Peptides against a protein of PDB entry 4JHK. Designs and how they scored, part 75

Target 1, 212 residues: chain A of PDB entry 4JHK
Amino acid sequence: EDYKIQSFDLETQKLLKTALKDPGSVDLEKVSSVIVDQSLKDQVFSREAGRICYTIVQAEAKQTNGSVFRRNLLNRLQQEFKAREETRKRSTQEWVCLVSFICNIFDYLKVNNMPMVALVHPVYDCLFRLAQSDALKNEEEVDCLVLQLHRIGDQLEKMNVQLMDELFNLLRDGFLLQEDLSSMGRLLLLEILEFRAGGWKLSDTAQKYYYS

## One batch from the design tools (peptide; made by RFdiffusion4, then SolubleMPNN)

Design b2_p11_8_s4 (from b2_p11_8, 6 letters changed)
Fold by OpenDDE base, seed 3:
Structure b2_p11_8_s4 (fold): chain B 212 residues (1-212), chain A 11 residues (1-11)
Amino acid sequence: as target 1 above (212 residues)
Amino acid sequence: SDVEQSMIEES
């Protein structure tokens, strides 16, 4: 398989490639740190990071029946999640990277082909935070919110439909009642409302209408 | 795992 790791230096690329094929031969704590650090800086990378993490977890399980990588990854994720409000205050960009990373880990890092139940509430907590009035006025946060719901909304709803209903009540209220939304923010909220109403699907025509 | 349970507690 091909993984998009060109943004790393050659030494780190080698480390990651080795971890993907022979995780027992590398320092998996270091590998997890590198992946998390880059994911917190680059939102685009966070999606690829999910795939990379899943592959490493499976490779380690198969090779040694170990879970060192997953343990280190989730420990770091817990630390970042706990500090999420401070992160948001410090940098909107870092905050949306954190949310994106958590959501992508939820999406890709499945255990026994099932989503990690422990991540459900943390993911919802992040999305609810993005759905608050002070966040909805920031286009960067709206972009992040809508992107994650496009990617994992259907999976999250299956885990807890009540929380999803509550979340979308906030989004509907924001769309209808909040006065300081940007024009693009309002458009994105409308699109995601329609996306869920359509069973988490949009036609190609509708997709082009909103994002072309 | 303990790590997974800790995530639940922080949420």
Scores: peptide ipSAE 0.022, ipTM 0.662, DockQ to the pose 0.870
Fold by OpenDDE base, seed 1:
Structure b2_p11_8_s4 (fold): chain B 212 residues (1-212), chain A 11 residues (1-11)
Amino acid sequence: as target 1 above (212 residues)
Amino acid sequence: SDVEQSMIEES
């Protein structure tokens, strides 16, 4: 299986490839750190990072019945999550990358083929933050919010429908009442409202309309 | 796990 790790130098690529095959032979703290650092810089990579992390977790479990990588990964996620407001203040780009990464970990890092329950509230907290008025006026944050809901909204709703209802109440109010939304932001909010109303799916025609 | 519980507490 191929993984998109070409953005790393050759030494780091080798490290990651070894972690995927023989996690017990590498420093898994270093591996987790490298993955998180890159995910905070590249939102596209953060998607691939989810798959990579899952593969490493499975490989370690099979090899040693251990969970060193997952522990290190979650420790780093905890640190970044705690500092999320500082991150947002410093860099909107890093903030949306953080949200993207935690959502992708939720999406891919299954335990016994089930989502990690412990990540549900942290994910919702991030999405609720993006749904606040000060964030909805920023197209980059709205884009992130809508993207994550497209990717994991159906799964999150299954974990807690009440929180999803509350989140979409905020999005509806933002769409209808917030005056300083950009045209694109308003369009994206309308699209995601329709997306959920349609059972977390849109026709190809509708999707092309909103993202043309 | 302890890490997972900590994440819950921070949320």
Scores: peptide ipSAE 0.022, ipTM 0.658, DockQ to the pose 0.855
Fold by OpenDDE base, seed 5:
Structure b2_p11_8_s4 (fold): chain B 212 residues (1-212), chain A 11 residues (1-11)
Amino acid sequence: as target 1 above (212 residues)
Amino acid sequence: SDVEQSMIEES
């Protein structure tokens, strides 16, 4: 199985490849830091990072029955989550990368073939932040919000339907009542409202309206 | 784990 790690230098690529196959032979704290750092810069990599992290976690569990990598990963994730408002203030791009990374970890890093319960509230907190009026007026944040709901909305709803209802009440109110939405932002909110209403899938009619 | 519990408390 190939992993997309071409953006790293050759030394780091070797480190990551070794971690994927023989995690006990490398510094797993360093590996986790490298993955998180790159995920906070590159939204595309953050999706691949989820898959990489899952593979390393499974490899370490099988090899040594250890969880050093996962503990270091979650510690770093917690630090970034706690600082999320400062990150958003500093850079919208870094903020949406952080949200994307947290959501992708939730999507791929299964424990006992189940989503990590501990990530449910942090994920919802990020999505609720993106659903506030000051975020909805920024198209980059709306793009991120809608993308994550497309990816993991159905899984999140299974974990807590009440929070999902509350989130979509905010999105509906934003769509109907907020004056300073961009045209594209308003279109994306309408699309995601229809997406959930359709059981987290697009109908043929909706596909034509939004993507044809 | 302690880390997982801490993340919940920080949210």
Scores: peptide ipSAE 0.021, ipTM 0.657, DockQ to the pose 0.846
Fold by OpenDDE base, seed 4:
Structure b2_p11_8_s4 (fold): chain B 212 residues (1-212), chain A 11 residues (1-11)
Amino acid sequence: as target 1 above (212 residues)
Amino acid sequence: SDVEQSMIEES
């Protein structure tokens, strides 16, 4: 299988490739740190990072019945999650990367083919933060919010429909009542409202309307 | 796990 790790130097690429095939032969703490660090810088990579993480977790489980990588990964996620408000204050870009990474880990890092229940509330907490008025006025945060809901909204709703209803109440209120939304932000909120209303599906025509 | 539980508590 092919993984998008071209953004790393050759030594790190080799490390990651080895972790994917022979996790017992590398420092999995270092591997997890490298993946998290890059995911906090590159929102696009964070999507691939989720898949990479899942593969390493599965490989380690099969090879050694170990969970060193997952443990280190989750420890780092916990640290970053705890510091999320400071991260947001420091850099919107780093904040949306953090949210994206947490959401992607939720999406890919399944246990027994199921999402990790422990990540449900942390994910919702991040999305609720993006749904606050001070975040909705920032197009970068709206982009992140809408993107994550497109990716994992259906899964999250299955885990807790009540929280999803509450989240979308905020989004509806933002769409209808908030005065300082950007034109694109307002458009994106409308689209995601329609997306959920349509069962987390969007027709090709609607897709073109909002994104073409 | 303890890690997972800790994240739940933080939420």
Scores: peptide ipSAE 0.022, ipTM 0.657, DockQ to the pose 0.856

## One batch from the design tools (peptide; made by RFdiffusion4, then SolubleMPNN)

Design b2_p12_3_s1 (from b2_p12_3, 9 letters changed)
Fold by OpenDDE base, seed 3:
Structure b2_p12_3_s1 (fold): chain B 212 residues (1-212), chain A 12 residues (1-12)
Amino acid sequence: as target 1 above (212 residues)
Amino acid sequence: MTWAEIAELMEK
């Protein structure tokens, strides 16, 4: 299995690998802290960290029937979420990494094979923030918004179709009415509108057109 | 409730 942890130094990689197989032999609070810190700095990792977290959660549950890792992870993530506006002001990169990580956790960290209900509104809050006019003019934020909707849009809609409708109303308005969208931003918004309209699916031909 | 607490309730 490849958990895509090459962005860490070798010592930290060893720590993570140990946590994945034998969580009882490591400090799980430290492990969760390392994962969150890296997810806020590296968007590639933040997009994949969900699988790592899920595996550690499952390993700990099997080994000790505990949830120390999940508790520490979610508590830290909730703290970062509460401070999201300050994060956005300080660093667009860290903001989009935060959104990506929260969405990734929603995608992978299931409870009894169900999405975490607690994360539904926080995820929508992040996506609605990215759909505001001041965010839509930033390509980095548009990239993040569209990417998350591709990954978890269908799941989110199942949890609350009304919020999804409201979100896409904002996206349509941005596409049609906002003049300061970048060329790429406008293209991405059009693509995601078509993606949902097609039942969260896109043909190979259309995919190649938008993403060469 | 915290996210962590809600997750634990879901497992009950």
Scores: peptide ipSAE 0.710, ipTM 0.964, DockQ to the pose 0.869
Fold by OpenDDE base, seed 4:
Structure b2_p12_3_s1 (fold): chain B 212 residues (1-212), chain A 12 residues (1-12)
Amino acid sequence: as target 1 above (212 residues)
Amino acid sequence: MTWAEIAELMEK
């Protein structure tokens, strides 16, 4: 199985591979730190890190009945979330990486085979921030917003349909009223509105139209 | 309550 760790140097790749198979033999605090750091600067990895994290969590639970990795991961993530507005002001790229990572953790890091309830509101908070007027004018933020909704929108809606309705009210308003949206941004917002309306699915033809 | 603590509660 490919865990998408090519962005790390060889020594770190070895560390991660060992964590995936034998978590008791490595420093899991260090592993969590490395994963978070890379997720904050690499969009490709931030979208895939959740699967890696979940695998490590399960491996540690099975091997030692421990949760050292998860505890360190979530504590660091919560700290980054708290500082999200400052991160956004400092670097749009780091901000969208943070959002992508949080959403990916929500997607993969199941607890007792259920979505982590603790992450529901934080994820929505991130998406609502991306739906504000000052964010909708930035194509990088629009791309992130639409991407996350494509990936986890259906799951999030199941957790709180009222918040999803409120979010999409903002998106419809942005689509109709935001004057400085790019043509691509407006197209992406239209597409995601259609995506939800279609039960979080699009036909292959529609998918090609919007993303090819 | 931290996210980590909530996750631990979910396992009970």
Scores: peptide ipSAE 0.710, ipTM 0.964, DockQ to the pose 0.864
Fold by OpenDDE base, seed 5:
Structure b2_p12_3_s1 (fold): chain B 212 residues (1-212), chain A 12 residues (1-12)
Amino acid sequence: as target 1 above (212 residues)
Amino acid sequence: MTWAEIAELMEK
């Protein structure tokens, strides 16, 4: 399989490939650190890193019945989440990468084939932050918000419908009341409102309008 | 509790 690790140097690629197949033979703390670091600066990778992480978790469980990788990964991710406001202030790009990565981990890193309960509120916290007025005026943040809701909105709603209702109340208010939205931002908010209203899917007509 | 600890509890 192709795990999209071409952005790393050759030595790191070998490390990651070994972790995927023989996790017991590598430093899994180092592996987790490398994955998190790259996910925070490369949005393309951050969107795909969840699959890599899940594969390593499963491989380690099968090989040694261990969870060293997952423990290190989640501990690092929790640290980054705690510092999310500082990250946002420093770099919008790094902030949206962080959100994307957290959402991707939520999507892929299942426990007993169930979503990680620990990540539900952190994910909502990130999405609520993106739904604030100061974030809605930034197209990068709106793009991130809408993208994540497209990817995992239905799963999140199943975990907590009340929070999803509250989130979309903010999005509706932003769409209707905020004056400094970009044209594209306003379009994206309208689209995501319709997306949820349609059961987290677009009709053929809506798909044609927004993406054709 | 940490996220990691909660995940471990889910596996039990």
Scores: peptide ipSAE 0.708, ipTM 0.964, DockQ to the pose 0.874
Fold by OpenDDE base, seed 2:
Structure b2_p12_3_s1 (fold): chain B 212 residues (1-212), chain A 12 residues (1-12)
Amino acid sequence: as target 1 above (212 residues)
Amino acid sequence: MTWAEIAELMEK
């Protein structure tokens, strides 16, 4: 398996590989911190880190029946979430990386094969923030919003359809009423509206229209 | 309640 850890230096790669195979032999707090730090800097990694985290969680559970990694990961993630407005102010890139990472964790880090209930509202909060007028004018934030909805929209809706309806009301309003949307942003919003309307899947026709 | 605590409760 390729865990997309090539962005780390060799020493850190070894640390992560060891955590994946023998989590009890490494400092799992350090591992979680490294993963979060990198996820905030590297969007590619932030979108893939969930699988790494899930594997470590499973390995630790199997090895020691422990949850040290998950606890440290979620605690750090919650701290970053609480500071999300400051992060957005400081760096749009770090903000969208944070959103990507939390959504990726939601996607992969299952508990009893179910989505983590604790992350439902935080994920929606992030998506609602991306759906605000000041965010919709930024293509980087629109890209992030649309990408997450493509990846986990169906799962999120199953957890709370009311919030999803409210979110898409904002997106529809942004699409129709916001004047400072870029052409690409408007196109992406239209696509995601159609994506949900189509049952969270793209038809071959839609795929060709928007992405070919 | 922290996210971590909620996750642990889900497993019980």
Scores: peptide ipSAE 0.711, ipTM 0.964, DockQ to the pose 0.878

Design b2_p12_3_s2 (from b2_p12_3, 5 letters changed)
Fold by OpenDDE base, seed 2:
Structure b2_p12_3_s2 (fold): chain B 212 residues (1-212), chain A 12 residues (1-12)
Amino acid sequence: as target 1 above (212 residues)
Amino acid sequence: KTWAEIADEMLS
């Protein structure tokens, strides 16, 4: 498998590659920390990070039936989640990276091919935060919100449809009532409303229109 | 419970 880890220095790349193949031979706490740190800086990497994490989890489980990496990863992620408001205040970019990473972990880090129940409410909490008025006026946050819902909305809804309904009530209100939305933000909200209404599916034409 | 603990329980 090819993993996009070229953004790391060579030593770290070696560490990650070793973790992917022989997790028992490396410091998995360090590995998890490196992955989280980079994911908080690079939203694009967050998607790859989820895949990397899942691979390491599988490798460790197969090798030793252990879960050291997952434990360290989730512990760090939970720490970041707890501090999410501080992160948001400090850096919108880091905040959306955090949300993206949590969502991607939810998407990729399956347990017995099932979503981690532990992440359902945290993910919703993040999305609800992005759906607040102060966040909806920030295009970067709206973009993040819509992107995550495109990626994992269907999965999240299966886990808790009531929360999804509540979330989309906020989004509809934002779309209809909030005056300081950007044109693109409003368009994105409309699109995601239509996306869910269509069963979390979007025609190629519609997708091209909204995201061209 | 921590997220890690809950995840472990899913495997039990």
Scores: peptide ipSAE 0.732, ipTM 0.967, DockQ to the pose 0.904
Fold by OpenDDE base, seed 4:
Structure b2_p12_3_s2 (fold): chain B 212 residues (1-212), chain A 12 residues (1-12)
Amino acid sequence: as target 1 above (212 residues)
Amino acid sequence: KTWAEIADEMLS
């Protein structure tokens, strides 16, 4: 299995590759730090990062029964989450990267083949923040919101359907009542409303209509 | 509890 780590320098790539195969031979705190730092800058990488993190977690568990990597990763992530409002004020791009990374960790970092309960409310908090009026007017935030719901909406709903209902009430209100939505933003909100209504599935024809 | 602690508890 290949991992997309071309954005790192060669030395860091070697570090990551070693962590994936022999986590006991590297500084796992450093590895986690590198992954988080890059994920906060590159939303595309944040998706791959989730998969990479899960692999390292499993490799360390198998090799040493340890959880050093996961512990460092989650502690750093929780710190970033706590500072999310300041991050959003500083940079919308960094904010959506943070949300993307949290969502992708939720998606990939399973524990005993179960979603991490600890991340349920943090993920919802991020999505609810993106669903506020001041965020819905920003196309980059709408893109992030819709993308994450496409990726993990079904899983997240299984963890708490009541919160999902509340979230989509906000999205419906935004779609109907928000005056400063862009045409694309409004289209994306409509699409995600239909996506959930269809059981978190969308026909190929509909996909082309909204995303081609 | 921290996220890390909760994750560890899931494995116990």
Scores: peptide ipSAE 0.733, ipTM 0.967, DockQ to the pose 0.870
Fold by OpenDDE base, seed 5:
Structure b2_p12_3_s2 (fold): chain B 212 residues (1-212), chain A 12 residues (1-12)
Amino acid sequence: as target 1 above (212 residues)
Amino acid sequence: KTWAEIADEMLS
């Protein structure tokens, strides 16, 4: 099985490959650190990172019944989450990478094939932040918001439908009332409103309209 | 509780 780790130097690639196959032979704190660091600056990698993390967690559990990697990963992620407002002020790009990574961990890092309950509220907190007026005027943040809802919206709703209703009330208000939305931002909000209304699915006609 | 602790509890 191939993992997209070509962005790392050769030594780090070797470290990651070893962690995937023989996690007990490497420093799993260091492994988690390099994965988080790269995910916070590369949104594309953050998707792959979720899959990598899941594989390492499963490998360690099977090998030693340990959870050192997951513990270090989640501790670092929680630290980044706590500092999310500072991150957003420093760099929109880093902020959307953080949100993407948290959402991807939620998507991939299942426990007994169930979502980690610990991440439900943090994910919603991130999405609610993206739904605020100051964020909706930024296309990069709207892109991130809509992307995550496409990926994990149905899963999140199953965990807490009340929060999802509240979130979409904000999105509907933004679509209808906010004056400084970009044309693309407004289009994306409309699309995601229709996406949920359609049971987290798009018709073929709608797909062609928005993405062709 | 930390996220890590909550995750561990899910496996216990």
Scores: peptide ipSAE 0.733, ipTM 0.967, DockQ to the pose 0.905
Fold by OpenDDE base, seed 1:
Structure b2_p12_3_s2 (fold): chain B 212 residues (1-212), chain A 12 residues (1-12)
Amino acid sequence: as target 1 above (212 residues)
Amino acid sequence: KTWAEIADEMLS
């Protein structure tokens, strides 16, 4: 399988490949660290890192019945989440990568085929932050918000429909009332409002209208 | 509780 680790140097790629197959033979704290670090810098990797993490978790569970990797990963992720406002101030790009990574972990890193309940509120907190007026005026943040809702909105709603309703009330208000939205930002908000209203699905025609 | 601890409890 291709785990999209081309952005790493060859030594790190070898480390990751070994972790995927034989996690007991590598420093799993180091592995989690490099994954988080790269996810904060590379949006493509951030989006796909969840599958890598899930594979490592499963490999370790089967090999030793351990959870060292998951523990290190989640501890680091929680630290980054706690510092999210400072990250946003430092770099919008790193901030949206962080949100993307947290959402991707929520999407892929299931426990007994169930979403990790610990991540529900943190994910909503990130999305609510992106839905604030100071974030909605930034197209990069709007892109991130809409992308995550496309990917995991249906799952999040199942976990807490009340929070989803509140979130979309903010998005509707932003769409209708905020004057400093970009044209593309306004279009994306309209699209995601319609996306949820349609049961988290878009027709091919609608998708082409908004993204072609 | 940390996220890690909550995840571990889900497996118990």
Scores: peptide ipSAE 0.733, ipTM 0.967, DockQ to the pose 0.891

Design b2_p12_3_s3 (from b2_p12_3, 7 letters changed)
Fold by OpenDDE base, seed 3:
Structure b2_p12_3_s3 (fold): chain B 212 residues (1-212), chain A 12 residues (1-12)
Amino acid sequence: as target 1 above (212 residues)
Amino acid sequence: MTWAEIADKMES
């Protein structure tokens, strides 16, 4: 199966493929570090990394009943989250990659087939940060915000509807009141408002209107 | 608790 690891060199691709099938034969701490590092550099990968991580977690659990990979992954992710404001200041690109990765982990890394409770507030914190006025004027941050809400908004709302309501109040204010939004940013905010209002669903026609 | 510890707790 294709895990979208084309951005890695061939040696690292081999390492990841081995981890996916035989995690006991590789250094899982190293694997987790490689995944996090690449996720902070490549947003395409960061959007897909959750599936890779979940597969490795399942493989390790089945093989050794261990959780070394998950532990290392989550510890590193928590460190990056703690430093998120400094990351944003240093590089918008790395910041949106971090948000994308955290959201993707929330989406895929289920525990007993349930969302990780530990990630609910961190995810909301990231989305609320993207919904602030200083972030809404940056198209790259708006793109990230809208993308994550499309992917995990319905799941996240089930965990805390009050926070979702508060988040969308900020988005409505941004759409209606913020004058320095780009035309594309304003369009994306309108689309995501309609998306939630429609029960986190959008017709193919409407989607083409906003994203074609 | 760390995220990792919370995840482990969910497994139990």
Scores: peptide ipSAE 0.738, ipTM 0.969, DockQ to the pose 0.874
Fold by OpenDDE base, seed 5:
Structure b2_p12_3_s3 (fold): chain B 212 residues (1-212), chain A 12 residues (1-12)
Amino acid sequence: as target 1 above (212 residues)
Amino acid sequence: MTWAEIADKMES
């Protein structure tokens, strides 16, 4: 199986490859650290990182029945989540990378093939933050919000439909009432409203309108 | 509880 880790130096690539196959032979705290660090600055990598993390977790569990990697990963992620407002103030890009990574971990890092309950509220908290007026005026944040809802919205709704209803009430209000939305931002909000209304699916007609 | 602890409880 091929993993996209070419952005790391050769020594780190070797470390990651070893972790994927023989996690007991490497420092899993260090492995988790380098994955988180890269995910917080590269939104594209964060998707791959979720898959990598899942593989390492499964490999360690199978090899030693351990969970050292997952523990270190989640502890670091929780620290970053706690500091999310400071991150947002420092860099919008770092903030959306953080949200993307948390959402991707939620998507990939299942426990007994179930979503991690611990991440449900943190994910919603991030999405609610992106749905606030000060965030909706920033296209980069709107892009992130809509992207995550496309990826994991259906899963999140299954975990808590009430929070999803509340979130989309905010999005409808933003779409209808907020004056300083960009044209693209308004279009994206409309699209995601229709996406959920259609059962988290786009009709062929809608797909052509928004993405062709 | 930490996220890590909650995840561990899910497996137990």
Scores: peptide ipSAE 0.734, ipTM 0.968, DockQ to the pose 0.878
Fold by OpenDDE base, seed 4:
Structure b2_p12_3_s3 (fold): chain B 212 residues (1-212), chain A 12 residues (1-12)
Amino acid sequence: as target 1 above (212 residues)
Amino acid sequence: MTWAEIADKMES
């Protein structure tokens, strides 16, 4: 299994690989810090870090019945979430990385094979923020919004269909009423509207039309 | 309650 840690230096890669197999032999606080830091600057990694995190969580639980890694990870994530507006003001890239990471953690970090209830509202808060007019005019934010909905929309809807309905009301309004949407942004919004309407599925033909 | 605490509670 490839955990896609090529963006790290070799020493850090070794640390992460050890954490994945023998978490008791490494500083799990440091490991969590490294993962969060990289997730906030690397969009590709931020979208894949959840799987890595889940594996480490499970490995630690199995090895020591501990939850040091998860605790440190979630505490740091909650801190970053709290500061999300300042992050957005500082860097759109860091903001979309943060959203991607939170969504990816929601996607992979299951507890007793259940989604983390604690992350439901934070994820929706991020998506609602991306659905505001000032965000919809930015292609990078639209890309992030649509990508996350493709990844976890079905799971998130199962947790709260009412919030999902409200979110998509905003997206429809943005699609129809926002004047400064780019042509690509408008196309992406249309696609995601159709994606949900189709039960969170798209035909191969539709996928090629929107993303090829 | 922190996210970490909620996760721990889910395991109990």
Scores: peptide ipSAE 0.736, ipTM 0.968, DockQ to the pose 0.868
Fold by OpenDDE base, seed 2:
Structure b2_p12_3_s3 (fold): chain B 212 residues (1-212), chain A 12 residues (1-12)
Amino acid sequence: as target 1 above (212 residues)
Amino acid sequence: MTWAEIADKMES
C-alpha cells in the first residue's frame, strides 16, 4: 500500500515505514511531529496523512496496546489548532493545510470505530472560519472548505446537524450576498449546497456539470 | 481536557 511519503527525505521515509510496521522501535513523538510539520507544508500529504496516522495508531495498539503516537499527534494538532489564526495570518497555504489535516484525521482516526468526539467542534470551528466573508473571497480557502465538506460533511452532520445547518446558512449567504466572490468560488459554493441537498451525493451528471 | 485525554477516555 502506498502511503504517499515520497515528499520526505530517504531517512525520514525509513522512519515512517518503520513506524508503520514496528512503532515500538522508533520515537513516536518525533514521528508525529514530522507528520504534522509536513502536513502543514504539503497539501497533498495533509489530505492523505490521516491514513498514515491511523495505520500507526493501529500498529501501536496491536504491538504494545499503547497510544503514545496518538497522544503526541493530538497534542501537537491541538497546539496548532489553538494557533490557527496566527497561522492563517502568516500563511494561507499553511492554514488550509492545517484544516485539511485536521479533517483528514477526523475522517480516518476512529476510536472504537466511532468518530473522535474531541475533533467535532474543532473541525466545525475551522469550517466556520473558512465560511467567513474574509475567507470566502480567497479561492484557496474556498477550495479547502468545499473539499473538506465533500469528504467528511456527511459524518460531521451526523455528529451535529445544528452546526451543519448554521454553517450552510453562512455558505448560502456567501453565495448570494458576498460581492467579491470569484466566479469559481460561487460555482464551488453552489455545488456544495447542491451536494448536501442531495444527501451528500452527486450524480454522474452533476459531477460532470461542475467538474468536467 | 485535551483532545488526547478525551480520546483516551473514549476507549476506557
Scores: peptide ipSAE 0.736, ipTM 0.968, DockQ to the pose 0.897

